Peptides against a protein of PDB entry 2L9B. Designs and how they scored, part 95

Target 1, 91 residues: chain A of PDB entry 2L9B
Amino acid sequence: ANFLSQKFPELPSGIDVNINMTTPAMMISSELAKKPKEVQLKFLQKFQEWTRAHPEDAVSLLELCPQLSFVTAELLLTNGICKVDDLIPLA
Target 2, 91 residues: chain A of PDB entry 2L9B as posed
Amino acid sequence: ANFLSQKFPELPSGIDVNINMTTPAMMISSELAKKPKEVQLKFLQKFQEWTRAHPEDAASLLELCPQLSFVTAELLLTNGICKVDDLIPLA

## One batch from the design tools (peptide; made by RFdiffusion4, then SolubleMPNN)

Design b1_p30_3_s2 (from b1_p30_3, 14 letters changed)
Fold by OpenDDE base, seed 5:
Structure b1_p30_3_s2 (fold): chain B 91 residues (1-91), chain A 30 residues (1-30)
Amino acid sequence: as target 1 above (91 residues)
Amino acid sequence: SEIFETLAELFKLAGEAAKQALQDFLDSLK
């Protein structure tokens, strides 16, 4: 069974990255920065609450979609919620 | 819900190539 199709049928395919123009990390950081700070913080709050309520689904989602782990880490760092050293246990 | 819509948007924007970006990021922490 396809976990993503079952649990998250609304998820689209990711977009391609032209490595001659940018990197995935740069693209993610840039797109996140386009969102207002309030939106970024709201996402973190809602995502945190959701992961608490659905830990097994959250783990599966992040394993299948590691870009979301990158997004979360980036948002935590850029908004000063945690420091790089706080993320070392995840590496 | 709003959270799922946000996740869908971020999934689309990040792209599958972000798998390598995550690995590079994690490696940079070491």
Scores: peptide ipSAE 0.068, ipTM 0.584, DockQ to the pose 0.084
Fold by OpenDDE base, seed 3:
Parts: C-alpha cells; structure tokens; sequence
Structure b1_p30_3_s2 (fold): chain B 91 residues (1-91), chain A 30 residues (1-30)
C-alpha cells in the first residue's frame, strides 16, 4: 500500500504504457472520446464539486496523478469551457 | 497543444496510464 491507495482508496490503479506503441495522451484521449458528451460533462461537474469541497486533497491528487490533470484539461478544452490560452499559465 | 504535451510528459514520467481506471470511473457515471 502507498500514499495514493491509502488516501484515495476509490482511485483505481493505472497500467503501464508502451511508448513505442502509443502515448499517454493518445490513450487518454481515445478513452475520453468513447464517452458521450453528457458523461464527460458529468465528470467535470462532479470533479469540480469535489475540488471545491476538498481543495487541498484535490491539489495533492492532481500532483500525484498527472493522468487526471490531463483528463481535466482536455475535457475543459474539447467541450469549449476554456481555451488553451486560459490554461497555458498552469503548464 | 503545448499544455497537453506537458501534461502527457508528466503522465509518462509517472510510469503508468489510467486507461482501465478511466473506463471504470466513466462507467460509474452512467
């Protein structure tokens, strides 16, 4: 057991990536694209609500799980909630 | 975009992807 598993037991484990076959960005984007817009927006809504309720936990989670940072950023952009220029300062 | 590339690199450095985790989570939102 590690810090992530103990602090966030609801978070499933990830898998290895063979970067010679694909990239993390491609993999995540592909999975997101399989889901209807309604599901994507529901994730954003729930994650936003959780972030407001648990701001310090949210920071820790995103720092330790860049997968979720990528998911969040992509969904904000692809659904037109913000533009790339709005997120550049965060990169 | 540059931000996506940066986040992807951070994800790569983390050494794992969230394909199955993401699928499971999204399924839970149905």
Amino acid sequence: as target 1 above (91 residues)
Amino acid sequence: SEIFETLAELFKLAGEAAKQALQDFLDSLK
Scores: peptide ipSAE 0.024, ipTM 0.509, DockQ to the pose 0.053
Fold by OpenDDE base, seed 4:
Structure b1_p30_3_s2 (fold): chain B 91 residues (1-91), chain A 30 residues (1-30)
Amino acid sequence: as target 1 above (91 residues)
Amino acid sequence: SEIFETLAELFKLAGEAAKQALQDFLDSLK
């Protein structure tokens, strides 16, 4: 929390998910699907570049914000950049 | 920055409850 407030002071709070209506995974997948492929790929590229430039911050961010890790994994899979097998070492 | 804006949007949309979704996803890989 302290890390987020210092490094990303304008980062908004997440929203709750009504588990009776959907799941977090479904919600994320749905929202991602609304973005054009070029936007999805652009995010991955920018995130990759940022991660390379700020590896420690990237690790901290993904640890504190698992939703972003899920987003990244989903985008990698959906866009055929990697296979499920490629993500097994991360599990 | 552009990356920050994108991350902020995705963070908001995904929500805190996505933590469990990630865990479930990772477990599904095993």
Scores: peptide ipSAE 0.085, ipTM 0.616, DockQ to the pose 0.084
Fold by OpenDDE base, seed 1:
Structure b1_p30_3_s2 (fold): chain B 91 residues (1-91), chain A 30 residues (1-30)
Amino acid sequence: as target 1 above (91 residues)
Amino acid sequence: SEIFETLAELFKLAGEAAKQALQDFLDSLK
């Protein structure tokens, strides 16, 4: 079994994006906005706790699942934890 | 977690440019 399936068997594959009609970033932002702010913050808290407890697995997960990196970054921005200027140079 | 799984189901390909900033944030938690 590959690393993802073995280490993260509960992780779903995600959904396809019609890149001719939208962008993955737009879709992620839109879908996140559908979640209550309390849920968004709870995700950040749980993910923070998990990454602290399992830093090596967290790095591997984020390397293989860039969508989760975007999710986290978007949530950091929308909840005022991170500044936009911190991410702009990476684009 | 249920929330983690739910969010992961909604997305697929994005966020390569955000990886370094996220890594920096994660490192700050150590």
Scores: peptide ipSAE 0.069, ipTM 0.550, DockQ to the pose 0.073

Design b1_p30_3_s3 (from b1_p30_3, 13 letters changed)
Fold by OpenDDE base, seed 1:
Structure b1_p30_3_s3 (fold): chain B 91 residues (1-91), chain A 30 residues (1-30)
Amino acid sequence: as target 1 above (91 residues)
Amino acid sequence: SEIFETLKSLFELAGPKAKEALRKYIESLK
């Protein structure tokens, strides 16, 4: 198991997080965008459930792997779960 | 939605690197 799997054992599967920022985030987003909407929503749902159960670990994960913040925001918007105006005050 | 309410709370608690990534995404939309 890698560092992330050891620290966050309930991390949603299917995402291999590599430490960097913009390019890795766009690569992950592009790969997820090729999947059916059902797969994208399933990923968001599992991440949401894990975050609800482990909020402090989720904060730590986003700080260690900020590319996940980028990916999560894009999935929220492109799947119609929120609007851009909903994200702006959070940044 | 329940998904957004949870993740909204997460972003509100997020650190500076996480928020920088969120800002970069928003800027990419312009």
Scores: peptide ipSAE 0.713, ipTM 0.956, DockQ to the pose 0.616
Fold by OpenDDE base, seed 2:
Structure b1_p30_3_s3 (fold): chain B 91 residues (1-91), chain A 30 residues (1-30)
Amino acid sequence: as target 1 above (91 residues)
Amino acid sequence: SEIFETLKSLFELAGPKAKEALRKYIESLK
């Protein structure tokens, strides 16, 4: 019934975005950081699975809601999924 | 990891706004 749900009906649960950038991203990251690591990992896993199944939609989502790139990167690093050197060439 | 490999591919395909946001996060770490 909202914009994101209409455009991305198969969005993983837990993905919360809006039309903005850094400040909302930091708030989302902060809220996620308060949750157990298992919840954070589950979020990443669901996002990963959805991305694999819907790569074009995932690209569109990140472009529409760039703050998700910020949040995703932070979760990757803080959960030890990758290192900053792994992200640098992707930016 | 499978998570990173997928998201790595996503970032490789990502548009300029997404990449800018990623860059901003990286810069925030300095």
Scores: peptide ipSAE 0.720, ipTM 0.956, DockQ to the pose 0.618
Fold by OpenDDE base, seed 4:
Structure b1_p30_3_s3 (fold): chain B 91 residues (1-91), chain A 30 residues (1-30)
Amino acid sequence: as target 1 above (91 residues)
Amino acid sequence: SEIFETLKSLFELAGPKAKEALRKYIESLK
């Protein structure tokens, strides 16, 4: 992506990222983007484990914080876990 | 990949806002 050099990935249009609406998820995503790949992978693994154990809560979390959906997809792709063609059918 | 299989399932269950975010990410790559 063309925003890899940015401190934080560009958010989808229509999502309010007002500073007053900053949530823990937003902060985690922002800080994670600044971390080494190994840290990003560990986060992804922990998120995967939590999602496996709590799928309904994970769905709710992504609706509450769509930016996390964006970041998750970015992490999957940029860390070589999947390809774009793997994500397209899911959208 | 266990990671991808789990998160694939998550996205399959995801609501409209989450899917919109995913779609926006994909479009940003084109």
Scores: peptide ipSAE 0.707, ipTM 0.955, DockQ to the pose 0.576
Fold by OpenDDE base, seed 5:
Structure b1_p30_3_s3 (fold): chain B 91 residues (1-91), chain A 30 residues (1-30)
Amino acid sequence: as target 1 above (91 residues)
Amino acid sequence: SEIFETLKSLFELAGPKAKEALRKYIESLK
């Protein structure tokens, strides 16, 4: 198993990241954009469910792989789950 | 939205690198 799988065995399947920030985030977003919206939403939903169950691990994951923070925010907006004004106070 | 409420809480707890990534995304929208 890879590093992420070892440290975060409950990580939703299909989530794959490399060590970086903006460029990897854009790559992930680009790959997700090739999928139907329902797949994108399912991806976010699985991440949300895992986060609810393992909040401390989720915080650690985002700090270890900040690109996931970028992607998460983008998915929230592009799928109409929230507005940019909802994200600004969180930054 | 339950999804947003969960992830909002996550971002509220997030560290500086995670928050920087969030800021970078917001900036990319300008």
Scores: peptide ipSAE 0.718, ipTM 0.957, DockQ to the pose 0.610

Design b1_p30_3_s4 (from b1_p30_3, 11 letters changed)
Fold by OpenDDE base, seed 3:
Structure b1_p30_3_s4 (fold): chain B 91 residues (1-91), chain A 30 residues (1-30)
Amino acid sequence: as target 1 above (91 residues)
Amino acid sequence: SEIFETLKELFSLAGEKAKQALKDYLDSLE
């Protein structure tokens, strides 16, 4: 099991990305960008479902791995799930 | 969308490190 699986055993396999506290956000983004749009959407869907079921763990995950916040925002925008104006007030 | 509503709420609950990462992304778009 990787770092995230040890800290968050309930994390679904749809969020199986090789990241840690020191992994640069841009590197994660570039790797996910290489995946088909279907994979990117599946990642978001599983993350959304897990977040709804485990909101406190999701907050902890983002604090432990803030680069995931960067990646999630980029995926939301580039896949047309939201607009830039939707993200601005959240920063 | 439902997916965004969930993640929007997550971001509203997120700590400063997570919010800074979001800001970093938005700044990269300028």
Scores: peptide ipSAE 0.685, ipTM 0.953, DockQ to the pose 0.579
Fold by OpenDDE base, seed 2:
Structure b1_p30_3_s4 (fold): chain B 91 residues (1-91), chain A 30 residues (1-30)
Amino acid sequence: as target 1 above (91 residues)
Amino acid sequence: SEIFETLKELFSLAGEKAKQALKDYLDSLE
């Protein structure tokens, strides 16, 4: 099992980040960008549902892999789920 | 949307490293 799976066994499918990977946000972003919009949206939906159910684990995940917030923000914007002005106050 | 409302709350609870990465992305758009 990979590191994240060990720490977060209830992570939704598709959230697999190697903390030893170089430029993880770039790689994740690139790979997800190759997928259909429906797949990207499904990824966000599952992440959202998991976050709602496990908020403390989600906070820990973002601190462990902070570039996931980079990728998440990108997906939110590129899929038209929110606007830049919606994210600015959160940074 | 439910997606954004949940993730907005997550970001509000997030630590400094997560918030910095969010800011890094936003800065990359400038």
Scores: peptide ipSAE 0.695, ipTM 0.953, DockQ to the pose 0.592
Fold by OpenDDE base, seed 1:
Structure b1_p30_3_s4 (fold): chain B 91 residues (1-91), chain A 30 residues (1-30)
Amino acid sequence: as target 1 above (91 residues)
Amino acid sequence: SEIFETLKELFSLAGEKAKQALKDYLDSLE
């Protein structure tokens, strides 16, 4: 198992996260954008459910892999789940 | 939206590196 799978065994699967990429946030975003909307929404849903069940682990995950914060924000906006004004006060 | 309500709370609890990544994305939209 990779680093993330070892520390977070219930982390949503289906998207490979490589934190050794030169531009990890942009590369992850690009790869996820190639997936159908259904796959993107399923990823968000599983991440949401895992976060609800394990909030402290989710906070730790975002600190270890801040690229996931970048990608999550993009998915929220591009799939119409929230607006830019909803994210601004959180940054 | 359950998705946004949960992730909104997550972002509110997130550390500085996570919040900086969020800001980086928002800045990229300008």
Scores: peptide ipSAE 0.684, ipTM 0.953, DockQ to the pose 0.594
Fold by OpenDDE base, seed 4:
Structure b1_p30_3_s4 (fold): chain B 91 residues (1-91), chain A 30 residues (1-30)
Amino acid sequence: as target 1 above (91 residues)
Amino acid sequence: SEIFETLKELFSLAGEKAKQALKDYLDSLE
């Protein structure tokens, strides 16, 4: 098991993004943004489902890996799931 | 969408580091 899987049990493989804590968020988002939209949507769906089941762990994960907030926001916006105005109040 | 509703709630509960990363993304759009 990798670091994330050990710290966050039941984390789906779809969220097993190779996120280096020293890697800039924009580079991480760029990698996933280059994937097919089906992969991006799958990521969002898996993340959503896991978050619903484990909200406290999801909060912890985002704090541990802030890059995930960056990436998630980008995917939500670029896939038309929300608008910029929807994200602004959350920042 | 249910995806956004869930993640919206997550962001609303997120800590400062997570919120800063979100802000960083939004700032990158300007």
Scores: peptide ipSAE 0.684, ipTM 0.958, DockQ to the pose 0.584

Design b1_p30_4_s1 (from b1_p30_4, 14 letters changed)
Fold by OpenDDE base, seed 3:
Structure b1_p30_4_s1 (fold): chain B 91 residues (1-91), chain A 30 residues (1-30)
Amino acid sequence: as target 1 above (91 residues)
Amino acid sequence: MPSPELQKMLQELLSSAPSLDQVKAYLASL
């Protein structure tokens, strides 16, 4: 088992995007928008708590699954927790 | 390790997310 499987068991690998119809960013935004706001906030809260307790593992997860960086950024922005300018230093 | 609940949420998010290869390709195209 690789590092990802060891630390985060049973994480899906994702699906192929038809690049003629959408982009990965658009797809992520669309899928997130399908979830109730309370579910979006619940994820942010739990992910934040876990990240605070396990910052090294959180960094590793985001590096191995850059999809989750898009997810996190999108959720922070769309729920008004931060603005685009707040994320610029992280880019 | 994430809690079982957080793990399930991560699984749900990634199951409908683009693949790693296509995310990397997208980033490289920007």
Scores: peptide ipSAE 0.610, ipTM 0.913, DockQ to the pose 0.744
Fold by OpenDDE base, seed 1:
Structure b1_p30_4_s1 (fold): chain B 91 residues (1-91), chain A 30 residues (1-30)
Amino acid sequence: as target 1 above (91 residues)
Amino acid sequence: MPSPELQKMLQELLSSAPSLDQVKAYLASL
């Protein structure tokens, strides 16, 4: 296994979006909204702690799974942790 | 690597997320 496979084993490939009905961003937003707020905040807390401890691995994961960039941005915005303007430097 | 708990949460999120190829195509269309 390569470096990324060793660090992040068994990550799902995801599912097809019906491109006639929705966009990937809309799909991610919808799926996240189905999760309890407590679960959303728990993920943010655990992911933030891990990112702080392993910043290089976090960059690698977001490059490997750009879905998670959308996930993280959506969760930060919808839970009032940051605003759209705060994400401009990351675009 | 991430803790088992974080790994599980990542797996759950990605299992219902758009595929990598479609995310890349979407980004290219912006």
Scores: peptide ipSAE 0.612, ipTM 0.914, DockQ to the pose 0.744
Fold by OpenDDE base, seed 4:
Structure b1_p30_4_s1 (fold): chain B 91 residues (1-91), chain A 30 residues (1-30)
Amino acid sequence: as target 1 above (91 residues)
Amino acid sequence: MPSPELQKMLQELLSSAPSLDQVKAYLASL
């Protein structure tokens, strides 16, 4: 196990999508929509709190799993917490 | 490292997410 694996143990690698049917962004959006709003907000809360406490580790996690950047952005948008324009400066 | 609860949520999210390689390829194509 490497350093990142120690900090973030047992993270799934994900699944392959059929690129003729969907995009990664669409797939993430679809999967998130299946979750109750309460679960979505709970993730945002916990992830936000952890990010505040461990900003360097949060950067490492997003580098390791860029899927989570899409997850976070999608959740912020769909729950009305952010607008698209709010995210543009972060890109 | 994340709390057990956050770790579990991360695992659940990533288990049904697109693979790392395909996300990287997608980002590179934008």
Scores: peptide ipSAE 0.612, ipTM 0.914, DockQ to the pose 0.752
Fold by OpenDDE base, seed 5:
Structure b1_p30_4_s1 (fold): chain B 91 residues (1-91), chain A 30 residues (1-30)
Amino acid sequence: as target 1 above (91 residues)
Amino acid sequence: MPSPELQKMLQELLSSAPSLDQVKAYLASL
């Protein structure tokens, strides 16, 4: 196993998007919306705490799984924690 | 590495997320 696999074992590869029906961003938004709000907020809280404690590993994870950049941005926006303009400097 | 709880949440999110290849293709199309 490579270094990233050791840091983040057993991360799923994801599923195929039907490009005639949706985009990856739309799919992520829809799947997140299926989760209870308390679950969404719990993920944000735990992910934020972990990122603060392990910033270098957080960078590695987002490089490994860019899906999570979409997830995080969507959750921050839909829960009113930040606005699109707040994310622009980070893009 | 993430705690077992966070690891499980990440696994659940990624199991229903678009594949890495399709995310890369999508980003390249923007």
Scores: peptide ipSAE 0.610, ipTM 0.913, DockQ to the pose 0.755

Design b1_p30_4_s2 (from b1_p30_4, 14 letters changed)
Fold by OpenDDE base, seed 3:
Structure b1_p30_4_s2 (fold): chain B 91 residues (1-91), chain A 30 residues (1-30)
Amino acid sequence: as target 1 above (91 residues)
Amino acid sequence: MPSPELQEMLNELLGSAPSLEQMKAYLASL
């Protein structure tokens, strides 16, 4: 088992995107949009709480799963929690 | 480690997300 499997059991590897149909960013956005807003906010809240308690593990997770960086950024933006300019220092 | 509930949410999100390889390739193209 790799580092991810050890720290985060049962993490999926994701799905291959048909690049002729969509982009990875578009795929993430569309999948997130299917979820109720309350579910989106619940994830952000729980993820935030966990990140605060385990910042080093959170960094590791986001580095190893860049999908989740996109997910988090998208959710923050679409739910009006922050603006694009707020994320610039992180990019 | 995340709580069981957070882990479940992470699994659901990643299960419908692009693969790591394609995500990295996409980022490199930007």
Scores: peptide ipSAE 0.657, ipTM 0.929, DockQ to the pose 0.776
Fold by OpenDDE base, seed 1:
Structure b1_p30_4_s2 (fold): chain B 91 residues (1-91), chain A 30 residues (1-30)
Amino acid sequence: as target 1 above (91 residues)
Amino acid sequence: MPSPELQEMLNELLGSAPSLEQMKAYLASL
C-alpha cells in the first residue's frame, strides 16, 4: 500500500451530482446545511485538533479528497469563524 | 490515522459529497 493507504482507511467515493440541476459546491453547501449546528461545530473541532497534531497527514488527506477542502471552507464561513478574505491564501 | 470518531464523521461527509471525478472536473472549470 502507498503512504496514503497506510495513513487512512478506505474512504467513501461520493455520489454523482445531477449536473443539470446543481454544482458540486452547491451540493456540498446543501448537505452541510442539513446537519445540526452542533454537529458542524463538532466536526470543525475534531478536524482542527487532528490537523494540529498531524499537519502533514492533513495536507495529504485534503489533496486526496478535495471535497473536504470545500467542506471545511463552507463550515468556517457559515459558522462565522472566518471571512472570504481569510481564505485567499488557500486558493 | 484519524480517531474512530473523526473517521466516522469523514465517512458521513464524503458519503454524501460529490464524487472525486466530478469534484476534479468542477475545480478545473473554475
Scores: peptide ipSAE 0.658, ipTM 0.929, DockQ to the pose 0.765
Fold by OpenDDE base, seed 4:
Structure b1_p30_4_s2 (fold): chain B 91 residues (1-91), chain A 30 residues (1-30)
Amino acid sequence: as target 1 above (91 residues)
Amino acid sequence: MPSPELQEMLNELLGSAPSLEQMKAYLASL
C-alpha cells in the first residue's frame, strides 16, 4: 500500500474498452446516463463538498483517477450546471 | 479521506469506467 491507497482505499481499476467500438469518453457518458438524475446530482454535491474541504486530496484523487475528471465534467454539462466554455479554462 | 458514502459512489463510478491504462492513453491522444 502507498499514501494514496490509504487516502482512497480499494479504488476499482476499471474496465478495458474495445477501442474499435467506443472511446473512454463515450463509455463514461454512457454509464453516467444510466444513473438517475438524483444520483448524478448527489454525487456532484458530495464530491463538491469534499473537494472544498480537502482540495489537496481532491487533486491527488484526480491525478490517480483521471476518469473522474471526465465524470465530473460530463455531469456538470449534462445537468446544465456549466457550459463547455466554462470548462476550457480548467484544462 | 472521503466519507463512506462518497467512497461507495466513487467505487461504483470507477467500477464501470475505463481502465487507468486506457484512460491515460486516451488523454495522451487528445
Scores: peptide ipSAE 0.658, ipTM 0.929, DockQ to the pose 0.756
Fold by OpenDDE base, seed 2:
Structure b1_p30_4_s2 (fold): chain B 91 residues (1-91), chain A 30 residues (1-30)
Amino acid sequence: as target 1 above (91 residues)
Amino acid sequence: MPSPELQEMLNELLGSAPSLEQMKAYLASL
């Protein structure tokens, strides 16, 4: 098995965006906005805790799934946790 | 590995996220 597959189970491949209607960033923003704030914060909490305990794996995951970089950034910004200039690229 | 709860959240997020290919293309366009 691939090294990354040993650290992560198979993850969804995502869906194709209708590029005539939206952008990947817009799609992420709209999907996140559908989620209750409690769910958004719960994800941030759990992801943060896991990242703190496994920083190298977190970097690997973000490299594998750059969608999650946008997800995380969007959630941090929309929930007022950080500002754009505070974001640090990990992937 | 992430906890089962975190994994479920990741699955849900990625299931409705743009595909990897389109995400890479988008990043390259920035």
Scores: peptide ipSAE 0.657, ipTM 0.929, DockQ to the pose 0.727

Design b1_p30_4_s3 (from b1_p30_4, 15 letters changed)
Fold by OpenDDE base, seed 2:
Structure b1_p30_4_s3 (fold): chain B 91 residues (1-91), chain A 30 residues (1-30)
Amino acid sequence: as target 1 above (91 residues)
Amino acid sequence: MPSPELQQMLQELLGGAPNREQMEAFLASL
């Protein structure tokens, strides 16, 4: 735990989803839609740069926060950067 | 550590995202 805190700041745990009202996918989609396209692309750019520089840390982060895997995938798809087939090798 | 800018983005995204447990369950159900 202390080791992870050295590599990542303390991150939010997220929100408890009311499964009678929404789904995790809908929640993420809604949150992303709040951000302008330019901001979405900026996140992708910065996240990719960091991932390339720290691939093992990126894996750890995605294990810690699987929300980000879905976030990244949706951003790539919705912004036309890749197609579903491009994500298959990452599974 | 990520840059301050990336940290800010992560804070905002995760703050509004589902929690880890429910996200894992969702992904496993795909």
Scores: peptide ipSAE 0.674, ipTM 0.936, DockQ to the pose 0.785
Fold by OpenDDE base, seed 5:
Structure b1_p30_4_s3 (fold): chain B 91 residues (1-91), chain A 30 residues (1-30)
Amino acid sequence: as target 1 above (91 residues)
Amino acid sequence: MPSPELQQMLQELLGGAPNREQMEAFLASL
């Protein structure tokens, strides 16, 4: 069992990217696009609230699942909440 | 722990996301 198993159900490992056909960025965008904007914004809100309330667990989660770092950035950008330059200090 | 709704959304997103190794490689290339 990993550190997060007590805090989260077992998290998916994700899938292989066919690098000849797509990129990780495109794959993330496609997954997000499966959900309406309202759901995207709800996720972002709830995830950010949880992150602020549980920063230590959030760091652990993002280390385990770097996909979620990109998801968060993508949601912030695509919904016009921040600009690319706003994310640079966080990288 | 996060709410059941947040947990479910995490499950769904990660299920279709790139695997960790390729995501790390991608991020490192930025």
Scores: peptide ipSAE 0.675, ipTM 0.936, DockQ to the pose 0.769
Fold by OpenDDE base, seed 1:
Parts: sequence; C-alpha cells; structure tokens
Structure b1_p30_4_s3 (fold): chain B 91 residues (1-91), chain A 30 residues (1-30)
Amino acid sequence: as target 1 above (91 residues)
Amino acid sequence: MPSPELQQMLQELLGGAPNREQMEAFLASL
C-alpha cells in the first residue's frame, strides 16, 4: 500500500458527470443539499479539527480528493462563514 | 487516520461527488 493508503481507509472514486446535463459544481451542491445544515456544520467542525491536528495528512487528502476542496469552499460560502473574496488567496 | 465518524462523512460525500479526473478538469477551467 502507498503512503496515502496507510493514512486513509479506502475512499470512493466518485461518479461520472454527465456533462450534457450538469456540471461538477452543480453535482456537489446537490449532494450537499441532501444533508441538513446541522450535518454540514458538523462536517466542517470535524474536518477542521482533524486538519489542525494533522496538517500534512490534510494536504495529502486534498491533493488526492480535489472534490473535498470544492466541498469545503461551498460549505463555507453557503453557511456564511466566509465570502468569495476570502477564498481568493487560496486559488 | 480520521475518526470513524469523519471517515463515514467522507465516504458519503465522495460517493456522490464527481470523479477526480472530471473535478480536476472543472477546477482548471475556472
């Protein structure tokens, strides 16, 4: 097993986007909307705590799963925790 | 390793998310 496989359990590869009907952004927004606000905030809290405790592993995970970078940004914006301008330095 | 709770959240989110290749292509187009 590679380094990442040792740090993380098996993660889903995701699904194919039908580019004729939707976009990756819309797909993520739709999936997030299936979860109650309380669950969304709970994810942010737990992910933040883990990232703070394991910053190098967090960088590796976000490189492996760029979906999660967009998920995090979407959640921060949708829940009013930050604004678009706050994310510009991270792009 | 993330806690079991965080692992489950990641499993659920990634299971319904776009695959990596299409996500990278989308991000590159922004």
Scores: peptide ipSAE 0.673, ipTM 0.935, DockQ to the pose 0.788
Fold by OpenDDE base, seed 3:
Structure b1_p30_4_s3 (fold): chain B 91 residues (1-91), chain A 30 residues (1-30)
Amino acid sequence: as target 1 above (91 residues)
Amino acid sequence: MPSPELQQMLQELLGGAPNREQMEAFLASL
């Protein structure tokens, strides 16, 4: 059950990973790569702004969708916004 | 609530992402 359905309508559950062909990390990287850098950064900006305004909802969303934690971390790292060591205290 | 645009981006990303169970298992194995 998705308790955030009212706040986040139509959130997908995701896809079964064929572990013989790919990894969850590779799959996320591939999905991000489908979008231009500008769109990736726009997502990061909008997501961060929303998180600041709704921190409790953000925590709930990330608990429900750990995929998004990895997405956010990858975007921060690959765009040079933070370093790996900056994320360690958050884990 | 997120804007319609942010909601759409979330939907698109999650639609092609691993499911929750395998994502959690992957993260735990790092």
Scores: peptide ipSAE 0.673, ipTM 0.935, DockQ to the pose 0.743

